Peptides against a protein of PDB entry 3S8F. Designs and how they scored, part 209

Target 1, 157 residues: chain A of PDB entry 3S8F
Amino acid sequence: VLTLFVAVPSLMTAFTVAASLEFAGRLRGGRGLFGWIRALPWDNPAFVAPVLGLLGFIPGGAGGIVNASFTLDYVVHNTAWVPGHFHLQVASLVTLTAMGSLYWLLPNLTGKPISDAQRRLGLAVVWLWFLGMMIMAVGLHWAGLLNVPRRAYIAQV
Target 2, 166 residues: chain B of PDB entry 3S8F
Amino acid sequence: DEHKAHKAILAYEKGWLAFSLAMLFVFIALIAYTLATHTAGVIPAGKLERVDPTTVRQEGPWADPAQAVVQTGPNQYTVYVLAFAFGYQPNPIEVPQGAEIVFKITSPDVIHGFHVEGTNINVEVLPGEVSTVRYTFKRPGEYRIICNQYCGLGHQNMFGTIVVKE

## One batch from the design tools (peptide; made by RFdiffusion4, then SolubleMPNN)

Design b2_p22_2_s1 (from b2_p22_2, 13 letters changed)
Fold by OpenDDE base, seed 3:
Structure b2_p22_2_s1 (fold): chain B 157 residues (1-157), chain C 166 residues (1-166), chain A 22 residues (1-22)
Amino acid sequence: as target 1 above (157 residues)
Amino acid sequence: as target 2 above (166 residues)
Amino acid sequence: SVYDAALAMYLKAFDFARKAFE
């Protein structure tokens, strides 16, 4: 129980971010329980990328709690589950956030806005990245549950 | 305007914080449920045992691979296994089918993994510590031991075999 | 009737969904 209290500030942070998104969406004219989601700037890769990262971070965070649990970690430790976890945390959240930051940073550094073509390409990149990462993560977690070892090129299954 | 925005943000945050706390309890409940229903498959950890990795090869129960398998009772064995760079000792490990096997695993050098395919045996092996795993092989045959903890240049080739005899 | 009740529930649910995503 004490170890799980570590999740409290993380959850608080995560849902505070969600609150910020809701507020932003409502400021953009979103209404209702979920209408604010549609109102968010989904046409901007600088926004979409980190949000997709957050979405990937949700199952990753849940997995983190599992990994931090002594008894449950026995099942998943040093299996493909673990790389599945941090690919959601690092290769999804961190990487997508970095990608998104570039879509904001580059126009500011160069003093030139990104072209529409660049914007569309950026959207394609981040969505494809997210899709690929989700496929990979699901595969790794599944393999981990089947006791496929981490850091090995061979497995029984 | 800033004050109004701040107030609105706080209201949303308050709601989401409440939700977060609720979800925390849900997760705790789920973990508790999982533990209550699935703990039967967990191999109990033994008492913390320490060994000197610098002498484990020269003296003690790990020193002679020919004496690594010790019968401790009727249909009960203790197997003293060394995980080292880059292999396992003894290799193969021969045990009878249906016997209760207690593996006592340690390392003379660096951290290794001890992952036995087809089983739930999966532990890290630390120099200076003894990993204890209890298992009963129900099926005869060969079980591959895989090192799943990076241990050096030969890590990828570090394998062992457990032979379960009828 | 059961049909009327089902229809009422359907319409209510539909209206709720509409308002939720507007």
Scores: peptide ipSAE 0.023, ipTM 0.734, DockQ to the pose 0.037
Fold by OpenDDE base, seed 4:
Structure b2_p22_2_s1 (fold): chain B 157 residues (1-157), chain C 166 residues (1-166), chain A 22 residues (1-22)
Amino acid sequence: as target 1 above (157 residues)
Amino acid sequence: as target 2 above (166 residues)
Amino acid sequence: SVYDAALAMYLKAFDFARKAFE
């Protein structure tokens, strides 16, 4: 049960990022409870990618709490649930953050800004990646709850 | 301006900290709810028990598959199972329907999995440790054991069978 | 009806969202 408190530092880390986003959004003219979200630079793939990663990280983090539960581990451990979890954490958050970083880094390294076409393509890529990852992650978690084993090519269900 | 910005950031941090704590409690509540509604699916684990993997095949309760199923009481059995590269012993495991079965599972070689289809039995098997799982089979028939921990080139073919007899 | 109730909830939610995103 004490293992569940591992979630505390994770959430404490997350809130600082969220606070920074809210501050940035409000600086950009966003108002109200959620208006600051709309004010964020959603036209920049360097921004959108890591934010989508963070969005995927939220359910992944929730799953982390589940995985850390001594009791619930008997249900989900070494099932498809686990791959579902780390696909949200690694293949979503880390990968999208890397993509976002690349969209920022390459223009700076080359000294050339990305074209509008490249920007639009980048946005399409990160959104499609996020969508696909969410579908796969939900599927894996669902399969895990149906007791589909990890690292096996067959299952009863 | 920096001072104002700093104060604003602190305010947002406090707000999101409160939100994060609230969400933490929500998650804990959800876990509690899940446990409260699905406690019947929990398989209790045994206490830490050690065994020498280098001798487990030669001596002790795992050495003879013909003596692997031990009746410990009325309608109670202990089954000593070896998970090895690449299979299970004994195979098949024969147990009576409705009996309380205590599985004592260990490995003589590498880490394996012990996943019994149709049940919630799913444990890792570590050399040098004994995994204990208690289960009662309510339905007769055959239950497939699957290794769900990668254990080598033959991992994908590592299966066993539990036969529950009426 | 269930439809009317759902619609009312939708409209209420929409209005809330509109105000929240101002």
Scores: peptide ipSAE 0.016, ipTM 0.730, DockQ to the pose 0.055
Fold by OpenDDE base, seed 5:
Structure b2_p22_2_s1 (fold): chain B 157 residues (1-157), chain C 166 residues (1-166), chain A 22 residues (1-22)
Amino acid sequence: as target 1 above (157 residues)
Amino acid sequence: as target 2 above (166 residues)
Amino acid sequence: SVYDAALAMYLKAFDFARKAFE
């Protein structure tokens, strides 16, 4: 019940952010249905990281609703599905947001801007992190649906 | 100006909010579909039963592993299972093939899991509560019971066996 | 013809994509 209640504000927040991004992209010269996406500052790891986190949060949030259903929870509970959900929510969204925050925070705290090399490295890091998290999360969710147990070193499949 | 920008933002927000609402219905539909297709074979009981975990080992239907399997009708059995640190009793659990089995599972100590490989049986076992699951084993053989809820130092070694005969 | 219709559809789709990602 609680999860379902918090899901609504969370979705509203997420889509409000999306709306803001669309507006920003259009202000940056993006046009059409999706041109605004391309117009966003994808060269900035401080931007890319949290956005990728949000993208990973979408299936994670959907999974949260699944987990909150008593009947569906019976299918996925205490299987590898749950760690998959956690890694989308924490290891993807929270971690990438933290990573992105560092790319903003450290330069501002030290007064020293990041070099171009550091920027490129940052982009590589966050994209690779996202890719790895998606692979692992998909694998864990898949394993969970195949009834691989959580907190066990063995599996039938 | 800023006011004009805010109005524009609101327009986008309205669109995205409408999209969000639509997605909620999609999620509900997906949940319904999943329920219809992935919940067959195991019937969890909705009735909450309580038991005293401090006495469950000494008295009652869980006290004697030799009496844990009770025939309740033609081709129907109730099995009273204890999940404890660190194992299950009775072990093995012997049941006939094709019989309707009602598992009544509880714990005398801490929370455990009861996950039967090859089946959809997967429940948490709480001290003071009785977990009830109905299942019919269609294939004979051995089914491993796995504890999938951390219960202490011996958690990883906590296994049981269901032997389906005939 | 079917070919002409398919081509027209392709061109429309292409144009749509172009505009969508401007």
Scores: peptide ipSAE 0.039, ipTM 0.709, DockQ to the pose 0.039
Fold by OpenDDE base, seed 1:
Structure b2_p22_2_s1 (fold): chain B 157 residues (1-157), chain C 166 residues (1-166), chain A 22 residues (1-22)
Amino acid sequence: as target 1 above (157 residues)
Amino acid sequence: as target 2 above (166 residues)
Amino acid sequence: SVYDAALAMYLKAFDFARKAFE
């Protein structure tokens, strides 16, 4: 149980970012309990990508707590659960953040804004990536709970 | 107003910090609840037991696969298993139904996995250490052992069998 | 009826959501 306190700094950081998003949304005219979310710049792939990564990081972080649990690790260790976990952490958060960074960096480096077509394509890419990643991650976690081993091509279940 | 903006940010941070702490306690509570209601499936960690991987094949309880299954009491057995590149010894492992089996698993070479299908037996096997797992097979039949830790070119084909006899 | 109760709950929830996301 004491090992779970390692999650405190991560949670503090994560929810500080969430606080920043709320503040930004409210500055953009968002109102109400969740209206600030709608006010965020969802038309910008440079924004959407890392935010979707953060959303994927939430269940991944929860899984991290499970994985760090001495007793619960017996259930999930070396099962498909583990790949499900790090695909959320790396292939979602890190990868989507990198994608978002490119959508920000390239226009700034070249001094040329992206076209509307490029913007729409970018949005499609990051949303499809997120959707696919979530489907895969849920499937892997589910399979892991059914005792499907990782690093093996066969399973009785 | 810069001052007002900073004050507002701090207020939001405090709120979300409180939420983060609450979530931490929720997770701890969920773990506690799970353990309280599902204790029967928990496999405790054993005491640290060390062996010399360079001699484990030549001497000791793992040396002779014919002597790997040792009856230690009425309906109680200890099975000394080697996980190696690329298989398990003994293979098959023959044990009686309904008996309490203590698996003592080690490796002479590299890290392997020991995953028994149809059971909750799933441990990593480290050279120089002995993994201890207790299990009682309630159903007769064959149980496949799968290596779920990468151990080399033959990893994907590394399988064993436990035969549970009536 | 059960249907009317369910509908009322749905409409209430919808209204709450609408206000929450305004």
Scores: peptide ipSAE 0.026, ipTM 0.743, DockQ to the pose 0.046

Design b2_p22_2_s2 (from b2_p22_2, 11 letters changed)
Fold by OpenDDE base, seed 3:
Structure b2_p22_2_s2 (fold): chain B 157 residues (1-157), chain C 166 residues (1-166), chain A 22 residues (1-22)
Amino acid sequence: as target 1 above (157 residues)
Amino acid sequence: as target 2 above (166 residues)
Amino acid sequence: DVFAAALAMYLSAFDFAFKAFQ
């Protein structure tokens, strides 16, 4: 039970980020319950990438609670579930955040703004990355629930 | 301007924080529900049992694979299994169908996995500790044991077999 | 739109793969 208290600061942090996004969206003219989302700069890969990472991190975080739960971990431990969790946490959030950071950092460091073509390419990259990660993660979690072992080239299913 | 912005941010944060707390309780409730309704088949962990990995091959119940399967009662057996680099002993493990099998698994060297296909048996095997798994095979046949914890260069080839006889 | 495009690309790729290996 005490382990689950880790979820408190984690959720606080996550929803604080969400609050920041809502504020930003509303500053950009978004109104209503969901209008602020549309108002966010979805045309900027430096923004889209980490946000997609956050979206992937949500189910990953939920999985973290599962993995940290003694009883539930017995079901998923050392199955394909765990790599699925990793790909949401590392290959999605961390990687996409890094990618997004580069889309901001490189133009600033070089003093050369990215071209429109580069921007569009960047958007394509991060969306494709996210989609691919989600497909793979769902597959891994599904396989894990079917008791497909981790770190093995074979499976009963 | 900055003050107004900060005030607005705080307002949103307060709302989302309240939401976060609410969601926390929802998640806890969902976990509790899941645990209450879907815990069937979970193998309970036994008491912590320790063994000396440096002597486990020389003396004790794991020392002789031929003596690894011990009948402890009617339709009840204890199987002393060693997971080592890179295999299992005994191999195969022969047990009767329908018998209650208590696996006592340990390692003389490094951490291994003990994942039995077709079952919910999936435990890590730590040197110095004895993993206890209780299972009853309802179907005869061969069940493959897979090491799902990286244990070295031969990890991918580390397999065992449980033969369940009618 | 970008998501839709990405999804379409993935679906097209899968379709191609299915047809190629059918």
Scores: peptide ipSAE 0.020, ipTM 0.750, DockQ to the pose 0.021
Fold by OpenDDE base, seed 1:
Formats: structure tokens, C-alpha cells, sequence
Structure b2_p22_2_s2 (fold): chain B 157 residues (1-157), chain C 166 residues (1-166), chain A 22 residues (1-22)
């Protein structure tokens, strides 16, 4: 149980980011409990990508707590569950943040904004990436719970 | 204006921080609930037992595969298993149905996995340490042992078999 | 709208794969 307190700084960071998103959404005219979400710049891939990464990071973080639990780790350790976990943490959050950073950085470095076509393509890319990653991650977690081994090409199921 | 914005940010941060702490306790509670209701399949780590990986093949209970299965009591056996690059010994492991089996698993070389299909047996095997797992096979048949920890070029082909006899 | 389009693409792809390789 003491080990689980390692999650406190991560949760604090995550929810501080959420607080920043709420503040930004309200500054953009969003009102109510959820209206601020709609007010965020969902037309900008530089924004959408890291936010989708954060969404994937939520179940991944919960899984991290499970993985850090001695008794629960016995169930999931070295099964497909583990790849499912780090694909949410790395291939979702880190990768999507990198994608988003690219959409912000290149226009600033070149001094030229991205075209509308590039913007739309970027949105499609990050949404497709996110959706595919979620499908794969859910599948891997599910397979892990069915005791499908990690680092093996065969399984009982 | 700046002070107003600063206060607003702090208010949101406090709210989300409270939510964060609440979620932490929810997760802990869920773990506690799961353990309270689903403890039958939990196998504790047990005592730390160490061996010399450089001599484990030459002397001791792991040295002779023919002597690896030891009856320790009525319907109780200890099986001394070596996980090595790239296989298991003894292979096959023959045990009776319904008996309590204590697997004592170690490695003479690198870290391996010991994953038994159809069971909840799934442990890492470290050179110099003995992994202990207790299990009772209720159904006769063959159970495949799979290495689920990368151990070298032949890792993907590293398999063993447990034969449970009636 | 982009999410909906992405979802539709995935569903269509899986449907195609199911029909073609069943």
C-alpha cells in the first residue's frame, strides 16, 4: 500500500493539467460543468494530440497502480496486460504529445502557419492514432486477463 | 486582473487536487475490495531462498533430472526445476493428479519465465534465487510451460511440459 | 466529426476484413 503513494505526484500533475484545460476553456467562453470542454480548440491538432494522449494516460495510470500492487501484479505480470499498459503510457501520451509538439513547433520554426489541408490531415492522423491505440490497448489488457503470455507467439486461448 | 486570474487558477487547482486525492483512495479501496473477495488464487512470494547458479547443475537437488520429483509427504511433492537457455528440466515433469506440488525453480544462466498454460502459475526465474510456487493439478493431461521473459536468441522456442497423471 | 469519421473508417475496415477473410 505504501508503494501506491508514488501515484500521488503523478495524479497531482495530471489533474493540474486538467485544471489548466478547464481554465483555458472558460477563458474561451465555455460555461457550466462541461461547457468549457467544448470551448477548447479542437480544430488544432497541436492541441488535440496531447489531450488525447492524456485521455489514454488515465486508464494507463490506473493500470500502473494495479501493476505496482504485489498481489494484483501476480495476475498480470508478464502477460499481454503489460504491453497494453505501456502502449497507453508511451505510445499514446508520449507519442501523441510529440505529434502535437510537431504541429506547433514546425510552424513556429518556419514562420509559416500550416495550411487548412494540413490541419485537417493532422486532425485525422491524431484521431485515428488514438482510436487504434485504444482498440489495441483494450485488446491487450483483455488478453492479459485471459493469461495470454507476454513475449510468446502462442497462447491457450 | 492578474491577481484575479491567479486566484481563479488556484481555486481550480484545489478542486482538481481534491479530486485527485479522492481517486487515489478509490483505487486503494478497489484493490482492498478485490483482495478481500478474490484471495483464493493469490500465491505469496514466500521466503527468499538463494543458490549458487555456477554449481546448481553439478550438485544439489537440481543436478539430476531423474531425481527432480521428490515425494515429501502423503500426496505432496517437491519438483526441482531448472529453467535454462533454452528449455526446462526435467522435461516432461510428471506429477500425480490431485497432489500438492511445490515447484522450486531456479536458473543456471539468465533470467527466464515460468508460465504454465491452464494454470495461474506465472513467475520469473532469477539466477541465484529459488522461485517457489505451490499448485494442485485437478485435471490430468499435459500442461505447456512457456518462457515469457526474454532470455536470448532461442527464447521463442523455449518450452516445457508438465504431465499430470491420474 | 473527425472522431466520427475515424470510427466509421475503422468499422468499415473491420467489416471489409471480416467479409473478405472469414
Amino acid sequence: as target 1 above (157 residues)
Amino acid sequence: as target 2 above (166 residues)
Amino acid sequence: DVFAAALAMYLSAFDFAFKAFQ
Scores: peptide ipSAE 0.017, ipTM 0.756, DockQ to the pose 0.020
Fold by OpenDDE base, seed 4:
Structure b2_p22_2_s2 (fold): chain B 157 residues (1-157), chain C 166 residues (1-166), chain A 22 residues (1-22)
Amino acid sequence: as target 1 above (157 residues)
Amino acid sequence: as target 2 above (166 residues)
Amino acid sequence: DVFAAALAMYLSAFDFAFKAFQ
């Protein structure tokens, strides 16, 4: 139970980011409970990428609580569940955040803004990456629940 | 105005912080619910037991594979298993169907896994520690033991067998 | 939108794979 309380700082951080997004959306003219989401700059891959990372991080964070649970860890430990979890955390959140950072950083370093074609391509890349990661992550979590072992080339299932 | 913006952000942070705490309790509640309704497959942790990995092969209950299976009572057995690079001892492990088996698993070298297919037995094996798992095999046959913790070049070939006899 | 297009692409790829390997 004490280990579960380690989730508190992580959740606080995650939802602080969400608070910043809401503020930004409302500054951009969004109103109501959900209107601020639509007002966010979804045409900018530097924004979309890390946000998609955050979306992947949500189920990953929930899985983190499961993994940190003494009792539930006996079910999922060293199964395909674990790589499913860190693919959401690392290959989704961290990687997409890195991608988004590059979409901002490179134009600033080169002094040249990205072209419209590059922007559209960037959007396609991050959405495809996110979708692929979600499919893989769901599959890995599912396989883990079916007791497919981690770090093994064979499985009974 | 920067001050006004900071005040607004603070308000949103307070709201989302409250939501965060609420979600934390939701997750805890869901875990509690799961544990309350789905406990049949939960493996209880044993007491922490230590052993010297440098002598475990020479003396003690793991030293002789022929003496690894010990009957401790009516329809109750303790099996002393070594996970090593790269296999298990004894191999095969022979136990009777329907008996309560207590596995005492340790390693003389590096960390290994002990994953028995067709069962909920899945533990890490640490040198210097004894992993204890209790299980009753209801079906006769062969159960494959898989190492699911990377332990070196031969990791992928590290298998054992439990033979459950009628 | 981009999400819908991406989803369509993935679904098309899976459909192709299913037809090719089934």
Scores: peptide ipSAE 0.020, ipTM 0.739, DockQ to the pose 0.020
Fold by OpenDDE base, seed 5:
Structure b2_p22_2_s2 (fold): chain B 157 residues (1-157), chain C 166 residues (1-166), chain A 22 residues (1-22)
Amino acid sequence: as target 1 above (157 residues)
Amino acid sequence: as target 2 above (166 residues)
Amino acid sequence: DVFAAALAMYLSAFDFAFKAFQ
């Protein structure tokens, strides 16, 4: 019940951000259904990190609704599915948002802008983190659907 | 100007909010569909059955592992299982193939898990509460019981066995 | 493309690890 209640404002927040991104992309010259996405500042790790976090949050958020469903939770509860969900929400969204925030915060606090090399390194770190998290999350969700138990080092499959 | 920008943002926001609301209804519909079709299987009724965890080991149907398996009908059994730190009793649990088994599971100490591999039996076991699960083993053999709820230092070694006899 | 480069690096690292432990 609580999850369903918070799902509404969470989705509203997420899609308001998406609205802002579409507007920004179109202001940057993006056209068409997907052109505005390409026009966004993908060269800035402070931007890329939280956006990737949001992308990871989409299946995670949907999974949250699944976990809140009695019938669906019966299948996935206390399986590897659950930590998969957690890693999408915390280790992806929250962590990537924190990483992105640091790429903005530290230069502003110190008054020293990041170098181009640091920027490229930051982009690499963020993308690698996201990729790794997606691989792990997909694996955990898949394992969970195969009834691999949570909090156990052994499984039949 | 600023007003024009705000108006433009609002236009996109309205579209995305509409999409958001539509998705919410889709998810709710999917939940309703799963409830209607019961694709996840039969979920035990939410009947609350309570027991005193401080005396469950000394008296009642869980007290004697030798009396834990009770035949309640021609092809029906009730098995009274204790999940404790760190194991299960009785262990092994012996039941016949093809019989309808009603597991009555409780704990004398802390919260445990009762996950039977190869089955859809996966419940949390709370002290003071009796978990009831109904299952029919169609295949003979050994089924491992795994504790999937952290219960202390010995949690990772907490296993049981169900032996299904032909 | 940073994504493509990151993916290549990731896959390369996994390949190396798999070969090292086989």
Scores: peptide ipSAE 0.021, ipTM 0.726, DockQ to the pose 0.020

